# Ledger of designs, part 41: peptides against a protein of PDB entry 3VZA

Target 1, 98 residues: chain A of PDB entry 3VZA
Amino acid sequence: RVERLCKSKELFEERLGLEIRRIHNEQLQFIFRHIDHKDPDKPYMFTLSINEQGDYEVTSCTPPLDCISEFQLKVRETNNFSAFIANIRKAFTALSFK
Target 2, 62 residues: chain B of PDB entry 3VZA
Amino acid sequence: AAYVTQLYYKISRIDWDYEVEPARIKGIHYGPDIAQPINMDSSHHSRCFISDYLWSLVPTAW

## One batch from the design tools (peptide; made by RFdiffusion4, then SolubleMPNN)

Design b2_p13_2_s4 (from b2_p13_2, 9 letters changed)
Fold by OpenDDE base, seed 2:
Structure b2_p13_2_s4 (fold): chain B 98 residues (1-98), chain C 62 residues (1-62), chain A 13 residues (1-13)
Amino acid sequence: as target 1 above (98 residues)
Amino acid sequence: as target 2 above (62 residues)
Amino acid sequence: SAAWEAMFQKLLE
């Protein structure tokens, strides 16, 4: 089971180009790669925590996204975490074409 | 580790086939309406194309 | 960690 879980994580990381890391202060870091076709290893990332009110809170976003605050609001309203992550990736993708 | 893999499924709704050769990207995407098979030869595509394609399966509607 | 478990439970609900 442990071996399967490890393989699963590796497959998701490579195929989705999404790494999820546990970092200090009980935050999750989401690192997108495979965004820029000219530089596939260039990371686009944000960090997420649960605040004192129990709500999703984006604590950092690199590079910054104008839409990230709106997405934070939307995920709080809808609880659609999948759409939240997918929309962030779409926004990073658009940004890479600047 | 279980939580992370569960989170990947929560995000992508993809279940991989773990019994195929490494170059084969095979699985099932469970969309809101129907389940769609995934079956790609990774040697035929760039990493970016593969990721873009897989993410295109994930709805962005809130 | 209980704190991590609680966060993941929210994310996965």
Scores: peptide ipSAE 0.617, ipTM 0.957, DockQ to the pose 0.835
Fold by OpenDDE base, seed 3:
Structure b2_p13_2_s4 (fold): chain B 98 residues (1-98), chain C 62 residues (1-62), chain A 13 residues (1-13)
Amino acid sequence: as target 1 above (98 residues)
Amino acid sequence: as target 2 above (62 residues)
Amino acid sequence: SAAWEAMFQKLLE
């Protein structure tokens, strides 16, 4: 099972171009690659925590996204974490064309 | 590792077929309406195309 | 870590 879990993680990382890391202060770092077709390894990332109130909180976003605060609000309202991550990737993708 | 893989599923709703050869991207996407198969030859596509395609399966409606 | 487990529990709700 451990080997399967490791393989699963690797497949998701490569196929989705999304790496998830546990970092200091109980934060998750989401690193998107495969965004810029001209530079597939260029990272687009944000960090996420659960704040004192128990809500999703974006603690950083690189490069910055104007829409990230709105997305944070939306995920708190809807609890649709899938749409949250997908919309962030969509926004990063749009940014890569500028 | 279990938590991370669970998180990937929560995000993507994709379950991979782990018995297939490495060059084959095979799995199932579980949408809200109907489950759809994924079956791609990775050698025919760029990494970016593959990722874009898979992410296109994930609804962005809140 | 219990703290990490609690965080993932929240995320996976």
Scores: peptide ipSAE 0.613, ipTM 0.957, DockQ to the pose 0.827
Fold by OpenDDE base, seed 4:
Structure b2_p13_2_s4 (fold): chain B 98 residues (1-98), chain C 62 residues (1-62), chain A 13 residues (1-13)
Amino acid sequence: as target 1 above (98 residues)
Amino acid sequence: as target 2 above (62 residues)
Amino acid sequence: SAAWEAMFQKLLE
């Protein structure tokens, strides 16, 4: 089972171009690649925590997204984490077109 | 690793077929209404195309 | 850790 889990993670990382890391201060780092077709390895990332009130909180976003605060509000309202991540990727994609 | 893989499923709703050759991207996307098969030859596509395609399966409606 | 487990429980609920 452990080997299956490792393989699963590797497949998701490569195929979705999304790496998920546990980082300091109990945060998750989401690193998107395969965003810019001209530079597939360029990372687009944000970090996420659960604040003292139990709410999703974006603690960083690189490059910055104008819409990230709105998305944070939306995910708090809907608890649709899938749409949250997908919309962030969509926004990074749009940003890559400059 | 279990939490991370669970999170990937929570995000993507994709379940991979782990018994196929590495170049075959095969699995199932579980949408809100109908489950759709995924079956691609990765050697025929760029990494960016594959990722964009898979993410296109994920609804962005809140 | 318990803290990480709690976080993942929130994300996966």
Scores: peptide ipSAE 0.617, ipTM 0.957, DockQ to the pose 0.912
Fold by OpenDDE base, seed 1:
Structure b2_p13_2_s4 (fold): chain B 98 residues (1-98), chain C 62 residues (1-62), chain A 13 residues (1-13)
Amino acid sequence: as target 1 above (98 residues)
Amino acid sequence: as target 2 above (62 residues)
Amino acid sequence: SAAWEAMFQKLLE
């Protein structure tokens, strides 16, 4: 099972171009690659925590996204975490076109 | 690792086929309506294309 | 840890 889990993670990381890391202060870091077709290894990332109210909170976003606050609101309203992540990637993609 | 892999499924709704050769990207995407098979030859596509394609399967509607 | 478990439970609910 452990071997399967490791393989699963590796496949997701490579195929989705998404790495998920546990970082300090009980935060998750989401690192997108394969965004810029001219620079596939360029990382686009944000960090996420659960605040004192139990709500999703974006604690950083690099590069910054104007829409991130709206997405944070939307995920709190809908609890659609999948759409949350997908929309962030979409926004990063748009940003990569300058 | 279990939590992270579960999170990947939560995000993507993709279940991989782990028994195929490494160059074959095979799995199932479980969308809201009909499950869609994934079956790609990775040697025919760039990493960015593959990622973009897979993410295109994920609905962005809230 | 319990804290991490709580976070993942929130994400996966």
Scores: peptide ipSAE 0.612, ipTM 0.956, DockQ to the pose 0.916

Design b2_p13_3_s1 (from b2_p13_3, 7 letters changed)
Fold by OpenDDE base, seed 2:
Structure b2_p13_3_s1 (fold): chain B 98 residues (1-98), chain C 62 residues (1-62), chain A 13 residues (1-13)
Amino acid sequence: as target 1 above (98 residues)
Amino acid sequence: as target 2 above (62 residues)
Amino acid sequence: DESWKKMFEKLLE
């Protein structure tokens, strides 16, 4: 089972170009790669925590996204975490074209 | 590791086929309505194309 | 890890 779990994580990381790391102060770091076709290893990342109220809170975003605060609001309202992550990737993709 | 893999499924709704050859990207995407098969030869595509394609399966509607 | 359990329980709701 452990072997399967490790393989699963590796497949997701490579195929989705999304790495998830646990970092200090109980935060998750989401690192997108494969965004810029000309620089596929360039990372686009944000960090996420649960605040004292129990809500999702984006604690950093690199590069910064104008829409990240709106997405944070949307995920709090809808609890659609899948759409939250997908929209962030979409926004990073759009940013890579600038 | 269990939490992370569960989170990947929560995000992507993809379940991989772990019994195929490494060059074969095979799985199932469970959309809101219909489950769709994934079956790609990774040697025919760039890493970015593969990722873009897989993410295109994930709805962005809130 | 109990501290991360809370985080993932929230994410997996």
Scores: peptide ipSAE 0.609, ipTM 0.956, DockQ to the pose 0.835
Fold by OpenDDE base, seed 4:
Structure b2_p13_3_s1 (fold): chain B 98 residues (1-98), chain C 62 residues (1-62), chain A 13 residues (1-13)
Amino acid sequence: as target 1 above (98 residues)
Amino acid sequence: as target 2 above (62 residues)
Amino acid sequence: DESWKKMFEKLLE
């Protein structure tokens, strides 16, 4: 089972170009790669925590996204975490063309 | 690791086939309607194309 | 990790 879990994580990391890391102060770091086709290893990342009220809170975003605050509101409203992550990737992708 | 793999599924709704060779990207995407198979030869595509394709399966509607 | 349980429970609900 442990081997399967490790393999699963590696497959997701490579195929989705998304790494998920636990970092200090009980935050998750989401690192997107494979965004810029001309620079596939360039990272696009944000960090996420659960605030005292139990709500999703983006604690950092690099590079910054104008839409990240709106997405934070949307995920709080809808609880659609999948769409939240997908929209962030979409936004990073759009940013890479500028 | 269990939490992270569960989170990947929560995000992508993809379940990989772990019995095939690494070059074969095979699995199932569980969308809101009908589950769809994934079956790609990774040697035919760039890493970015593969990622873009897989993410295209994930709805962005809130 | 009990400290991470709270977060993942929220994310996976």
Scores: peptide ipSAE 0.608, ipTM 0.956, DockQ to the pose 0.851
Fold by OpenDDE base, seed 3:
Structure b2_p13_3_s1 (fold): chain B 98 residues (1-98), chain C 62 residues (1-62), chain A 13 residues (1-13)
Amino acid sequence: as target 1 above (98 residues)
Amino acid sequence: as target 2 above (62 residues)
Amino acid sequence: DESWKKMFEKLLE
């Protein structure tokens, strides 16, 4: 089972171009790659925590996204975490076109 | 870890087939209406194309 | 491990 879980994580990281890290202060870092076709290894990332009220809070976004605050509001309202992540990737993709 | 793999499924709704050769990207995407098979030869596509394709399966409607 | 349960319980609910 442990080997299967490791393989699963590796497949998701490579195929989705999404790495998920646990970092200090109980935050998750989401790192997107394969965004820029001319530079597939260029990272696009954001960090996420749960604030004192129990709500999702984006604590950083690199590069910055104008829409990230709206997405934070939407995920709090809908609890659709899948759409939250997918929309962020879509926004990073649009940003990569400069 | 188990939590991370569960999170990947929560995000993508993809279940991989772990019994195929490494060059074969095979699995199932479980959408709200239709479950769709995934079956790609990775040697025929760039890493970016593969990722873009898989993410295109994930709805962005809130 | 215990410190991360709250986070993942929220994400996976």
Scores: peptide ipSAE 0.607, ipTM 0.956, DockQ to the pose 0.873
Fold by OpenDDE base, seed 5:
Structure b2_p13_3_s1 (fold): chain B 98 residues (1-98), chain C 62 residues (1-62), chain A 13 residues (1-13)
Amino acid sequence: as target 1 above (98 residues)
Amino acid sequence: as target 2 above (62 residues)
Amino acid sequence: DESWKKMFEKLLE
């Protein structure tokens, strides 16, 4: 049902504070909000693609994360996409306290 | 879109209850062990608290 | 769109 899918997307965006957008050159942009309690609408973002080898590749990260390259390696090794996204959010959260 | 909602589920393992009032955040989190209910009044919490709480349900172990 | 279908199929594996 189209109506249900639209509602589902809206609920996830608001409740998780995570927006997922299709970007040029077959990339997905993940936009986290609700990270900084003092500035809930401040976006924390990264973009993701599948490279020519078929592997996950982070193509940008704003603000930059020292750990993002390690997380890219981990998700390639484990294929645990849930942990990948959750760890990125955790890292952005830690960054917001600095 | 179907793919995006499927991706949200893959990430969070949360299934929402779509038949409740908008202020009620109700659903089920499906972890590796027993499924746990989610049931909270959004009017009692900030958006950041709600998001932090829901993300706390998602394991970070690789 | 086949290109996006392939992308999401990879993510959902």
Scores: peptide ipSAE 0.607, ipTM 0.956, DockQ to the pose 0.849

Design b2_p13_3_s2 (from b2_p13_3, 6 letters changed)
Fold by OpenDDE base, seed 5:
Structure b2_p13_3_s2 (fold): chain B 98 residues (1-98), chain C 62 residues (1-62), chain A 13 residues (1-13)
Amino acid sequence: as target 1 above (98 residues)
Amino acid sequence: as target 2 above (62 residues)
Amino acid sequence: DPKWQAMFEKLLE
């Protein structure tokens, strides 16, 4: 099972172009690649934590997104984490077109 | 590792077929309606196209 | 790690 889990993680990382990392202060870092077709390895990332109230909190976003605060509000309201991540990727994609 | 893979599934709703050759991207996407198969030859597409296609399967409606 | 476990359980609920 451990071997399968490792393979699963690698397949998701490569195919979705999304890496998920645990970082200091109990935060998750989401790193998107394959966003810019002219520079597939360019990272677009944000970090996420659960605050003391139990709510999703975006602690950083690089490059910055004007819509990230609204998305944070939306995910708190809907608890639709899938749409949250997908919309962030969509926003990063739009940003890559300048 | 289990938590991360579960998170990937929660995000994408994709379950991979782990028994095929590496060049074959095969799996199932579980959307709100009927599940849809994924079956691509990765050698025929760029990494960006593959990722864009797979993400296109994920609804963005809140 | 119980701290990470708790976080993931919140994300996956």
Scores: peptide ipSAE 0.627, ipTM 0.957, DockQ to the pose 0.800
Fold by OpenDDE base, seed 3:
Structure b2_p13_3_s2 (fold): chain B 98 residues (1-98), chain C 62 residues (1-62), chain A 13 residues (1-13)
Amino acid sequence: as target 1 above (98 residues)
Amino acid sequence: as target 2 above (62 residues)
Amino acid sequence: DPKWQAMFEKLLE
């Protein structure tokens, strides 16, 4: 099972171009790659925590996204975490064309 | 890392086929209406194309 | 780690 879990993680990382890391202060770092077709290894990332109120909170976003605060509000309202992550990737993709 | 793999599924709703050769990307995407098979030869596509395609399966409606 | 467990349980609920 451990070997399967490791393989699963590696497949998701490569195929989705999404790495998920546990970092200090109980935060998750989401690192998107394969965004810029001219520079596939260029990272686009944000960090996420659960605040004292129990709500999703984006603690950083690099590069910054104008829409990230709205997405944080939307995920709190809908609890649709999948759409939250997908919309962030969509926004990073749009930003890569600027 | 069971929690991380569970999180990947929660995000993507993709279940991989782990029994195929490394160059074959096979799995199933589970959407609210219909399940769609994934079956592609990675050697025929760029890493960015593959990622873009897979993410296109994930709905962005809130 | 119970702290990480609590966080993931929130994310996966």
Scores: peptide ipSAE 0.622, ipTM 0.957, DockQ to the pose 0.836
Fold by OpenDDE base, seed 4:
Structure b2_p13_3_s2 (fold): chain B 98 residues (1-98), chain C 62 residues (1-62), chain A 13 residues (1-13)
Amino acid sequence: as target 1 above (98 residues)
Amino acid sequence: as target 2 above (62 residues)
Amino acid sequence: DPKWQAMFEKLLE
């Protein structure tokens, strides 16, 4: 099972271009790559925590996204975490075109 | 690792086939209506194309 | 780690 889990994580990281890391202060870091076709390894990332009220809270976003605060509100309203992550990637993709 | 893989599934709704050769990207995407197979040769595509394609399977509607 | 467990349980609800 451990071997399968490791392989699963590696496949997701490579195929989705999304790495998920546990970082300090009980936060998850989401690192997107494969966004910029001219620079596939360029990272686009944000960090996420659960605040004292139990709500999703974006604690950082690099590069900054104007829409990130709205997405935070939307995920709190809908609890659609999949759409939350997908929309962030979509926004990063749009940003890469400048 | 178990939590992370579960989170990947929650995000993507993709389940990989782990028994195929590494160059074969094979799995199932579980959409809200019907499951769709994924089956592509990674050697025929760029990393960015593959990622963009897979993410295109994930709905952005809230 | 119970702290991380709690967080993931929330995310996976």
Scores: peptide ipSAE 0.621, ipTM 0.957, DockQ to the pose 0.808
Fold by OpenDDE base, seed 1:
Structure b2_p13_3_s2 (fold): chain B 98 residues (1-98), chain C 62 residues (1-62), chain A 13 residues (1-13)
Amino acid sequence: as target 1 above (98 residues)
Amino acid sequence: as target 2 above (62 residues)
Amino acid sequence: DPKWQAMFEKLLE
């Protein structure tokens, strides 16, 4: 059971190129890799919290995304967390094509 | 770890097959319409290709 | 950790 969970996390991290870390003050850090095919290990990151109103709040984004505030609004409106994360990855991917 | 793996599923809607050989990327993606099998040989693809492919399964429509 | 439990439960609901 514990072995399965550990393996599951490792598989998701490697295959999706997405690492999820707990950060201070009840924040989650999402680290995307495998974005830049020329530099697969280059990280693209954002941090997320739930504010006192219970809403998703992006607390940082590196590199910055002009669309991140709009995505925050969209996820609050739709509660589609999957689309939220996928759109952020899409935006990072677009950014990698400078 | 349970919470994190659950979050991965919420994001990706992918359920892995954990009993296959390590080089085999096998699982099921659950979309709103039809479930699609995932079955690829990781040795034949780059890490970026694999990730891009898997993320392509995840809808971006809000 | 109860605070992280609450966080994840909120995200996963």
Scores: peptide ipSAE 0.619, ipTM 0.956, DockQ to the pose 0.712

Design b2_p13_3_s3 (from b2_p13_3, 7 letters changed)
Fold by OpenDDE base, seed 3:
Structure b2_p13_3_s3 (fold): chain B 98 residues (1-98), chain C 62 residues (1-62), chain A 13 residues (1-13)
Amino acid sequence: as target 1 above (98 residues)
Amino acid sequence: as target 2 above (62 residues)
Amino acid sequence: DEAWEKMFKKLLE
């Protein structure tokens, strides 16, 4: 099972171009690659925590997204975490076209 | 790793087929209405195209 | 690890 879990993670990382890391201060870092077709290894990332009220909180976003605060509000309202991540990737993709 | 793999499924709703050769991207996407197969030859596509395609399967409606 | 479990419970609910 451990080997299967490792393989699963590797497949998701490569195929979705999404890496998920546990980092300091109880945060998750989401790193998107394969965004810029001219530079597929260029990372687009944000970090996420659960605040004292128990709500999703974006603690950083690089490069910055104008829409990230709205998305944080939406995921708190809907609890649709899938749409949250997908919309962030969509926004990063749009940003990569400059 | 169990939590992370569960999170990938929650995000993408994709279940991979782990029994195929490495060059084959095969799995199932479970959408809200119907489940659809994924079956690609990775050697025929760029990494960015593959990722864009798979993410296109994920609804963005809140 | 207790803090991480709390986070993932929230994310996976």
Scores: peptide ipSAE 0.646, ipTM 0.958, DockQ to the pose 0.893
Fold by OpenDDE base, seed 1:
Structure b2_p13_3_s3 (fold): chain B 98 residues (1-98), chain C 62 residues (1-62), chain A 13 residues (1-13)
Amino acid sequence: as target 1 above (98 residues)
Amino acid sequence: as target 2 above (62 residues)
Amino acid sequence: DEAWEKMFKKLLE
């Protein structure tokens, strides 16, 4: 089971180009790669926490996204975490085209 | 690792086939209505293409 | 870690 879990994580990281890290102050860091086809290793990332009210809170976003606050509101309203992450990747992709 | 892999599934709704050769990207994407097979030869595609394709399976509608 | 478990329960609910 441990071997399978490790392999699963590696497959998701490589195939989705998404790394998920636990970081200080009980936050998760989401790191997207494979966004810029000209620079596949360039990271696009945001950090996420659960605030005192139990709501999703984006604590950082690099590079910054104008839409991130709206997405935070939308995920709080819909609880559609999948769409939340997918829309962030979509926004990063759009940003990479400059 | 269990929580992280569960989170990957929650995000992507993809379940991988772990028994195939490393170059074969094989699995199932579970959409709201249709489960769709994934079966790609990774040696025939760029990393970015593969990621873009897989993410294209994930709905962005809230 | 209970704190992490609580967070993941929220994310995975």
Scores: peptide ipSAE 0.643, ipTM 0.957, DockQ to the pose 0.834
Fold by OpenDDE base, seed 5:
Structure b2_p13_3_s3 (fold): chain B 98 residues (1-98), chain C 62 residues (1-62), chain A 13 residues (1-13)
Amino acid sequence: as target 1 above (98 residues)
Amino acid sequence: as target 2 above (62 residues)
Amino acid sequence: DEAWEKMFKKLLE
């Protein structure tokens, strides 16, 4: 059902504070909100593509994370995409505490 | 839309109950062990608390 | 679109 899919997407966006967008050059943009309790609408985001080898590649990260390259390596090794996204959110959360 | 919702499930392992009132956050989290219910009144929590709680259900071990 | 389908198949495998 199309209506159910739309509702599902909206519920995930609001409850997880995670928006997923298709952007130019065949990339996905992941936008986290609800990270900073003092500024809930502040976005923390990264973009992802599949490179010529077929591997996950982070093409941007705003604000930058010093651990993002290591996470990219880990997801390539483990294929644990859930842990990949969860660890990025954890890192953004830590960053928001300054 | 189907791919995006499937991706949300792959990330969170959460399946929502779509038949409850909007203020009720109800669903099931499917972890590595026994599935656990989610049942919250959103009017009692901030958006940030709700998101933090739901993400706390997602394992970070690689 | 084939490109997007390929992307999501990789993510969902």
Scores: peptide ipSAE 0.647, ipTM 0.957, DockQ to the pose 0.868
Fold by OpenDDE base, seed 2:
Structure b2_p13_3_s3 (fold): chain B 98 residues (1-98), chain C 62 residues (1-62), chain A 13 residues (1-13)
Amino acid sequence: as target 1 above (98 residues)
Amino acid sequence: as target 2 above (62 residues)
Amino acid sequence: DEAWEKMFKKLLE
């Protein structure tokens, strides 16, 4: 079947509240929204690259997460990228409650 | 693009039904063991609830 | 872009 790529991307962005952008220096920016129910448009984001060793490297995280370095280690160990992203969202959610 | 949609699937394991009305959030979540249908009326929920619900389908175990 | 393809290949492996 023919994939509706543009519509698919838009549906994922809206329904998951996750936008993925290609940014300078060969990095991906992951932008979470719909985290804070009182401020649904507030972005929570991190950037990701593949370093010279071929490993996932988080190059920024806004707001900062104490657990982000551990998650980076875990995704390198397990290669479970889904859990990596899901855990980051969970951490941002927890942070939104302060 | 194709890479982005593929990445969304890798992250969420969700496949949307693109033939339904815009207000209907319908698809399938493919978990490690069981595929579960998604079928909800977006007009009955906030954007945050919808996102939280969908993310709750994604395992966080490493 | 080959660089992006390489990155997505890693992400999607």
Scores: peptide ipSAE 0.645, ipTM 0.957, DockQ to the pose 0.893

